Peptides against a protein of PDB entry 2FGR. Designs and how they scored, part 173

Target 1, 331 residues: chain A of PDB entry 2FGR
Amino acid sequence: SSVTLFGIVDTNVAYVNKDAAGDSRYGLGTSGASTSRLGLRGTEDLGGGLKAGFWLEGEIFGDDGNASGFNFKRRSTVSLSGNFGEVRLGRDLVPTSQKLTSYDLFSATGIGPFMGFRNWAAGQGADDNGIRANNLISYYTPNFGGFNAGFGYAFDEKQTIGTADSVGRYIGGYVAYDNGPLSASLGLAQQKTAVGGLATDRDEITLGASYNFGVAKLSGLLQQTKFKRDIGGDIKTNSYMLGASAPVGGVGEVKLQYALYDQKAIDSKAHQITLGYVHNLSKRTALYGNLAFLKNKDASTLGLQAKGVYAGGVQAGESQTGVQVGIRHAF

## One batch from the design tools (peptide; made by RFdiffusion4, then SolubleMPNN)

Design b2_p20_2_s3 (from b2_p20_2, 9 letters changed)
Fold by OpenDDE base, seed 4:
Structure b2_p20_2_s3 (fold): chain B 331 residues (1-331), chain A 20 residues (1-20)
Amino acid sequence: as target 1 above (331 residues)
Amino acid sequence: MTSTDPAVIAAARAAAQAAL
């Protein structure tokens, strides 16, 4: 068996021009280009092409040294893998988020990412953003001529919130085609949660695609999230993303991403545009800068996710500008 | 990235033990 330590420390100076009071926020933030993490993983060859594996991964907060403690909430899995693919037991990215966030050119972190994987309804479940689940069983196929899929089920363990039962139950999966420059995927998920102490189903459908032209990569997402409530009607959000990235000077990458969040329950839209640059000082160390603009319309209160500085909302109809400049180091 | 450094593995085991 082998045990591998791995990690990323990503720390930045961040600024946002508005918080919920209309005031600016600035300071040292985390995870602007990649989520900071510490992990342990290993594999054991069991013979016959069968392998056992483990993966333990937690988030690092380089601004406060993990003052709230360290945990393996990013991933805590044991697995079997072989010619049949991989079965995982334990907390992980749900199959839908694992695949469909791969189309986000901002790596699902910092002020630039696609924010569609969100709790749109004040859901009371811990993972109502649709990103991870506890008590998860996942299966991932091999790639067969471009075709691949992933499926998952998370047990609710009879968790209740108010009158809602089955809270934290997940069922979902994706189908994908990954061949050369092309990637395309369709994901479907349902989570059971509560809103206002009442049973709510969080339905998600996501289509993603990307194409690498060599000189540039294009990527897109189409998502619908729907919190189906027995009382008060459905909370539906349609989220759209289009992004481009290109290599610069052999050591840099420029990224531009636009997203639209059409929040149907409040008849309000938010527009996000982000410009990012990454400069590789080495294979392990990069400097980066992100500039994001978020325009809320009408009743929309979305905020940029400047983790460690400010990740809250803004006043209704207000626009927010965010900047991050940081160092990413991988080991 | 992967470290197979015994000191790093020992520190990681100690950190994993302190998190439990």
Scores: peptide ipSAE 0.000, ipTM 0.294, DockQ to the pose 0.284
Fold by OpenDDE base, seed 1:
Structure b2_p20_2_s3 (fold): chain B 331 residues (1-331), chain A 20 residues (1-20)
Amino acid sequence: as target 1 above (331 residues)
Amino acid sequence: MTSTDPAVIAAARAAAQAAL
C-alpha cells in the first residue's frame, strides 16, 4: 500500500469595488487560482488488476488558519478500481460536477469561474449548488476509444426539511467523448431539496466542450438549472460560458472567460468577464492575477467569489469589479 | 508531494484527528 500527503496553499490579496452596501472590500483571500486543500490518498494493489483506494481531502483557509476547523468535506472516499473502472463510496464531487467543471478555465474557484453550479433558489439542502453530495455511490467507466461515463446516487437517509422528505437524494451522470485535443460531455442530474420548507427538485442539464489547438484552447459550457417546487413556479437559470486560454513564453498562461447567467424567475441577466494570468516559477509554485467584471441587470444581485474577502451579493442591477493577486504552492 | 515517511503520515493522522 502507499499513502500520499498532498496539498495546495493558495493565498491572494483581493479587492472588490462593491459589496451589498456599495462599499469596497479588500484583504487577504484564499483559493484564487486553485482551491487550497490538504489531503491524504493511497492505493493498495489487491492483485488481478484490482486496486483498493482511499481519498481524504479538506479545504485550507490560509488567511485564518482554518479558524472554523478542518474537515474532509471536499472528498472522503473509499474505492475499488480495475479494468471495469472505479467505484467510489463516500462524500465527493458528484459525477456531473466532476466532469463538467473541467471545462471551466478558472478551475471552479476564485473570482473568474463559471458560477452556473449554484444554489439559484435559496434551496435549503447543504449541497444545492450541485457540486458535491453526502452518502454518495459513484461509478466511473474506463475510456473506451474516447467514450467514457460517470454515474452517481446519493442516499437521502430520510432527511427532512419542513414538509420535504428525501432531501439530499441525488441521481445523475454524464456521458463524454475525450480523444486527443477534443473533449465533449453531456451531464444530467436531479437532486431532492426544499425551498421555503416545501419539496423541490433541482434538475440540471449541462453540455460542455473544449478543443486544444496547441497554441490556444477553447472551452464552452451550456447549462440549465431548474428548481421545480411542488408549490409555486419553477426557478430556472440558463448559464452560458465561452473561454480561451493560451500558453505565454513557455512559463505562463493567459485566460479569458465570458459567462452569461439568464435568471428566468427574476427576468434578469448577469454578465461576467474574467482575464487571468498564471506565471509558473516552478512545477509547484506559481504567481497569478485575476481581473473580473460582473454586470448585473435589473433584479440580478450576483457577486464575485473573492473567498476570504467578500463572496456576498451586490445591490440589484449593480456592477462589481474584482482583482486577485496571489501565490499558489502545491506539495 | 508523496511522503511515505511514517513520521509525516503520523503527523498528518494526528492533525486530522485533532481537527475532527
Scores: peptide ipSAE 0.000, ipTM 0.317, DockQ to the pose 0.287; fails the geometry check
Fold by OpenDDE base, seed 3:
Structure b2_p20_2_s3 (fold): chain B 331 residues (1-331), chain A 20 residues (1-20)
Amino acid sequence: as target 1 above (331 residues)
Amino acid sequence: MTSTDPAVIAAARAAAQAAL
């Protein structure tokens, strides 16, 4: 058996020009290019091509030293893997988010990411963003001639909120084609949650694709989220993303990503554009800079996720500019 | 890094225990 300690410490200086009061926020932030983390993982060869695995991973907050404590809420899995693929037991990324966030050129992190994987409805479930689940069983197929899939089920364990039962139940999966420069995937998920103490279904459909031209990569996402409420009608959001990345001078990467969030329940759009640069000082250490613009229209109140500085909303119809400059170190 | 260092394992266990 082997045990690997691994992690990332990513800390930045961040600025946003507007908070919910219209004031600027600045300071030391975390996780601007990659989520800061500490993890333990290991594998045991059981013979015959069968392996046992474990993975324990928690978020690190380098700005406050984990003042709220450390936990393994990023991933806490035991697994069996082999020629049949991988079965995982425990809290993890749900299969849909694990696959479909791979098309986000900002790696679901910092001020630049695709924000479609969100709690759009003030859902009262802990994971109503569709990213992770507790009590998760997941299965991932091998890659067969490019074709692969992942499936997951999370138990609700009779969790209730108000009159809502089955809270935290997840069912979902993806199908994908990954061959050379091409990746394409379709994901479907449903989560049981509550909104205002009433039962609500969070339905999600996501299509992702990317192509690597060598000189540049293109990536795209199309997503619909729908919180189906028994009273007050559905809260539907259509999210779109298009991004490009290119290597620069053998040591850098430039990224440009646009996203549109069409929030149907409030008839309001938000536009996000992000320019990012990563400069590799080594295989483990990078400098980075992100510049993001978020334009809310009408009743939209979305904010950029400058974690550790400001991750709240803005006033309705207000635009926000964000900057992050930081160091990422991996070990 | 791959570590079999008892101190790293102990620190990892302590971090895991402080997380509960």
Scores: peptide ipSAE 0.000, ipTM 0.312, DockQ to the pose 0.326
Fold by OpenDDE base, seed 5:
Structure b2_p20_2_s3 (fold): chain B 331 residues (1-331), chain A 20 residues (1-20)
Amino acid sequence: as target 1 above (331 residues)
Amino acid sequence: MTSTDPAVIAAARAAAQAAL
């Protein structure tokens, strides 16, 4: 059996021109091009085409050395795989996020990502962003002529918040077609949570597609999130993304991504546009720069995710500009 | 890095245990 130690250290200088007070924030941040991580993984051949696997992965914060501690909250799974596909047990990306975040050209990290996978409603559940779940069982099919699917169920373990029961229960899945330059996927999920101590269903529908033209890649997302509250009506957000990436000079990649967040509960929109560049110094080391603009309208208070520097909101209707310049190293 | 080296496996186990 082989054990692979792997990781990414991604550290940047980041700037945002406004915080919640209207002041600039700057400093050393993390995870601008890829989430910084440390992981262990391995596989064992059990014969007959059956394999056991494990995966343990935690986030690294290169700016503070993990001052709040290290954990395997990114993934902590054991698996069986074979001709039937893969079954996973343990905390992981939920099947919907695992597939549908793959259409984000900014790798669901830094100041440029699609922010649709968010807690839009001040949900009190630990994973109300719809990205991961505890107590997760997942199944992933093989690829059959391009067609593939993933399904997941997370146990709530009778977790309660206020009067809300079943908190942390997830059910969801995706269907996809992945063939050559084309990828398309539909994801559906429901997560049980609480808002204001009251039972709330986080419903999510996401459509993603991408096409690689060789000279450029186009990618898109359409998402609806609804926090269905028993009292006070639905908190609905429609999120849209369109992005393009292109190789530059054999060693570079340029990315441009636009997103719109239509926050129905506050009748307010936010527009995000991000320009990114990655320069590969090697197969493992890259320099990168990101420039992002976030335009809030009306009551919208969204902020860019300059992790390690400032990831909070801004004043209602205020616009934020963010910059990240950093080094990514993979091992 | 991929290693089958017992020392690297032991160090990885120790690092995993220090993270729990």
Scores: peptide ipSAE 0.000, ipTM 0.299, DockQ to the pose 0.394

Design b2_p20_2_s4 (from b2_p20_2, 8 letters changed)
Fold by OpenDDE base, seed 2:
Structure b2_p20_2_s4 (fold): chain B 331 residues (1-331), chain A 20 residues (1-20)
Amino acid sequence: as target 1 above (331 residues)
Amino acid sequence: MVSTDPAVIAEARAFALAVL
């Protein structure tokens, strides 16, 4: 058996020019280039190509020293793996988010990421962003000539909210092709939740693709999220992303990403554009900077996710500019 | 049980402000 302690400490100075009152916010923020984490993982070779594994991972908040406590809510899995692939038991990324967030050039964190994996409907479930689930069983195939897949089911355990039953039940999966410079994936998921104490199905479809041209990488996402409510009609969002990244001087990476969030229930769009730079001081330590602009139209109130400083909304139709400058260290 | 996750609460507040 082997046990590895690992982590990332990512802390930044962040600024946003508007909060919900129209005031600027600034301070020390977390997780601007990668989510800060502490983890334990290990494997045991059982012979015959079979392995047992464990993974325990929690988020670190370097700005407050984890004032809200530490937990393994990022991942808490036991697994078996072999020529058949991998089976995981426990809280993890759901298969759809695990695969489809890999096309986000901002690593699903900070002010630059694709924000499509979101609770668009004030869902009352613990994981209504479609990112993780409790009580999850997951299966991941090997790669067969580029083709791979992942599937997951999460038990609801008769969780209720208001009149809604089956809350927290997840079913979903992806199919993918990963070969050389090309990656492409289709993900489908349904999660049961509640909105206003009423039963709601969160349906998600996501397409992702990327191509590495050597000199630059292009990446894209197309997503539809629907919160299907028994009363009050569907809350539908169509989200689009296109990004490019390129190496700079052998030690840097520049990133540019655009996203559009078409919020159908409020007939309102938001546009996000982010410029990022990462400078590697070593294999483990980097400096980074992000500059993001978010334009809300009409009734849209989206805010940039400057975690530890300000992650709330803005006034309807308002634009927000955000900056993060930070250090990422991996151990 | 309502989510106690600050991110989910922030997202829920942002939605409530978009519907009001």
Scores: peptide ipSAE 0.007, ipTM 0.342, DockQ to the pose 0.017
Fold by OpenDDE base, seed 3:
Structure b2_p20_2_s4 (fold): chain B 331 residues (1-331), chain A 20 residues (1-20)
Amino acid sequence: as target 1 above (331 residues)
Amino acid sequence: MVSTDPAVIAEARAFALAVL
């Protein structure tokens, strides 16, 4: 039996050159290279290769000291694991996001990540970004010669918004091949939500792949998200990502990532380019810098996610530049 | 125990979903 206290404190100085008014924002931000967190986890050996597990994890906001309080909304699971794989009960990453975000070289955090896992439609559900779910049951297979899969179902508990029923129901999963330098995955998910108080299905398909050449890693994502509405038509976004990373001087890592967000409901594209550098001062402490450029076209209003400084949109067709320089410490 | 394991940092890379 084990109990591990773990965490990350990641805090940065961040700048964006434009907000929704066209003004610059700067200050102390959080979670630029990794999401700041505090967690407890442990396992109990039950014999016969069976283990019980728990995981409790919440976000830390180093800029304000968690002024809004602390919770376990990142993960709050109990599990059984063994030769059959792992079953998890409780709030967690949905299987699709857990697997497919692993191809994001910016680890789904800061100003550089792939932003495809988003609420594209002003969905009124708590988790309409497709990242996590309440009331989740998940199953993860072992790795069989590279092949693995994950499946999840979240109960809606008859939650309603307006005339929409079944809000918060998730069904989804992935299949993957992970062997040596190669990883590839296909994910499918549906969530029930509401838009404007009307029933809406959030459908997601994501393909991811990466290859590690030792001297560099390449990674890619292809995603389509649809908010299917009975009235007003589908809100569809096609998202594309290509990234490369390489080790530098044995203690550094450089990253370059491009993403395209083709927002079909507004006939508008956004282009994101991010350069990142991480310098490991130790196994636990790193300095980092991110430089991101986001170009909106036409009616697109996307903003970079400089958490703790500015994470809102910009004016339609405007470009935004963001910088983060920070310290990440793991314990 | 405090996990100093690079695997927890690597898992933290895989699980470092910002709320987008």
Scores: peptide ipSAE 0.012, ipTM 0.389, DockQ to the pose 0.131; fails the geometry check
Fold by OpenDDE base, seed 4:
Structure b2_p20_2_s4 (fold): chain B 331 residues (1-331), chain A 20 residues (1-20)
Amino acid sequence: as target 1 above (331 residues)
Amino acid sequence: MVSTDPAVIAEARAFALAVL
């Protein structure tokens, strides 16, 4: 058996021009290009093509030294893998987020990412963003001529919030085609949660695609998230993303991504545009910069996710500009 | 095990493409 220690420390100077009071925020932030993490992983060959695995991964906050503590809430899995694919037991990315966030050119972190994987409804469940689940069983197929799939089920363990039962139950999966320059995927998920102490289904459908033209990569997402409430009607958001990336001078990557969040319950849109640059100093170390603009319309209050500096909302209809400049180091 | 996390694979591919 082998145990591998691995990690990323990503720390930046960040600025946003508006918070919820209309004031600027600036300081040292984390996870601007990749989520900072510490992990342990290993595998054991059991013979016959069967392998056991474990993966323990937690987030690192380099600005405060993990003052709120360290945990393995990013991933805490044991697995069996072989010619049949991989079965995982434990907290992880749900199959839908694991696959469909791969089309986000900003790696689902910092001020530039697709924010569609969100709690749009003040859901009271711990993972109502649709990103991870506790008590998760997941299965991932091998790749069959480009075709692959993943499925997951998370147990609710009779968790209740108010009158809502089955809170934290997840069922979901994706089908995908990954061949050469092309990737395309369809994901479906349902999560049981509560809103205002009442039973609510978080339904999610996501379509993603990307194509690598060599000189540039295009990527897109189409998502509908729907919190189906027994009382008060549905909270629906349609999210759209289109991004492009291109290599620069053999050591750099430029990224441009646009997203639209059409928040139907408040008849309000938000527009996000982000320009990013990554400069590789080595295989392990990069400099990066992100410039993001978020335009809220009408009742929309979305904020850019400048983790460690400001990740809250803004006033309704307000626009926010964010900047991150940082160092990413992998070990 | 190579990470089967497409985000980690995408990060590792972006990282491998940045070094070739």
Scores: peptide ipSAE 0.012, ipTM 0.426, DockQ to the pose 0.031
Fold by OpenDDE base, seed 1:
Structure b2_p20_2_s4 (fold): chain B 331 residues (1-331), chain A 20 residues (1-20)
Amino acid sequence: as target 1 above (331 residues)
Amino acid sequence: MVSTDPAVIAEARAFALAVL
């Protein structure tokens, strides 16, 4: 067996021009280009092409030294893999988020990412953003001529919130085609949760595609998230993303991404545009800068996720500008 | 030690597949 210690420390200086009071926030933030993490993993060859694996991964907060503690809430899995693919047991990314966030050019972190994987409805479940689940079993197929899939089920373990039963149950999966420069995927998921102590289904459909032209990559997402409430009607959000990235001078990458969040329950839109640059000092160390603009309309209160500085909302209809400049180091 | 880490390799491959 081998055990590998690994991680990323990503820390930045961040600024946002508005918080919920309309005031500017600035300071030292985390996870602007990649989520800061510490992990342990290993594999054992069992012969015949069968392998056992484990993976333990937690988030690092370099600004406060993990003052709220360290945990393995990012991933805590044991796995079997072989010619049949991979089975995982334990908390992880749900298959839908694991595949469909790969089309986000901002790596699902910092002020620039696609924010569609969100709790749109004040859902009371711990993972109502659709990103991870507890009590998860996942299966990932091999790649068959470009075709691949992933499936997951999370047990609710009879968890209740108010009158809602089955809270935290997940069922979902994706189908994908990954061949050369082309990637395309369809993801479907349902989570059981509560809103206002009442049973609610979080339904999600996501389409993703990317194409690498060599000189540039294009990437896109189309998502619908729907919180189906027994009382009070559905909370639906349609989210759209289009991004481009290009290598710069063999040592850099420039990224431009636009997203639209059409929040149907409040008849309100938010527009996000982000420019990012990454400069590689080595294979393990990069400098980066992100510039994001978020325009809320009408009742929309979305905020940019400047983790460690300000990740809250803004006043309804307000625009927010964010900047991050930081260092990413991998080990 | 070269990180043989498949997540650092998967992020460095997502990063290297973003740089290729």
Scores: peptide ipSAE 0.007, ipTM 0.392, DockQ to the pose 0.037; fails the geometry check

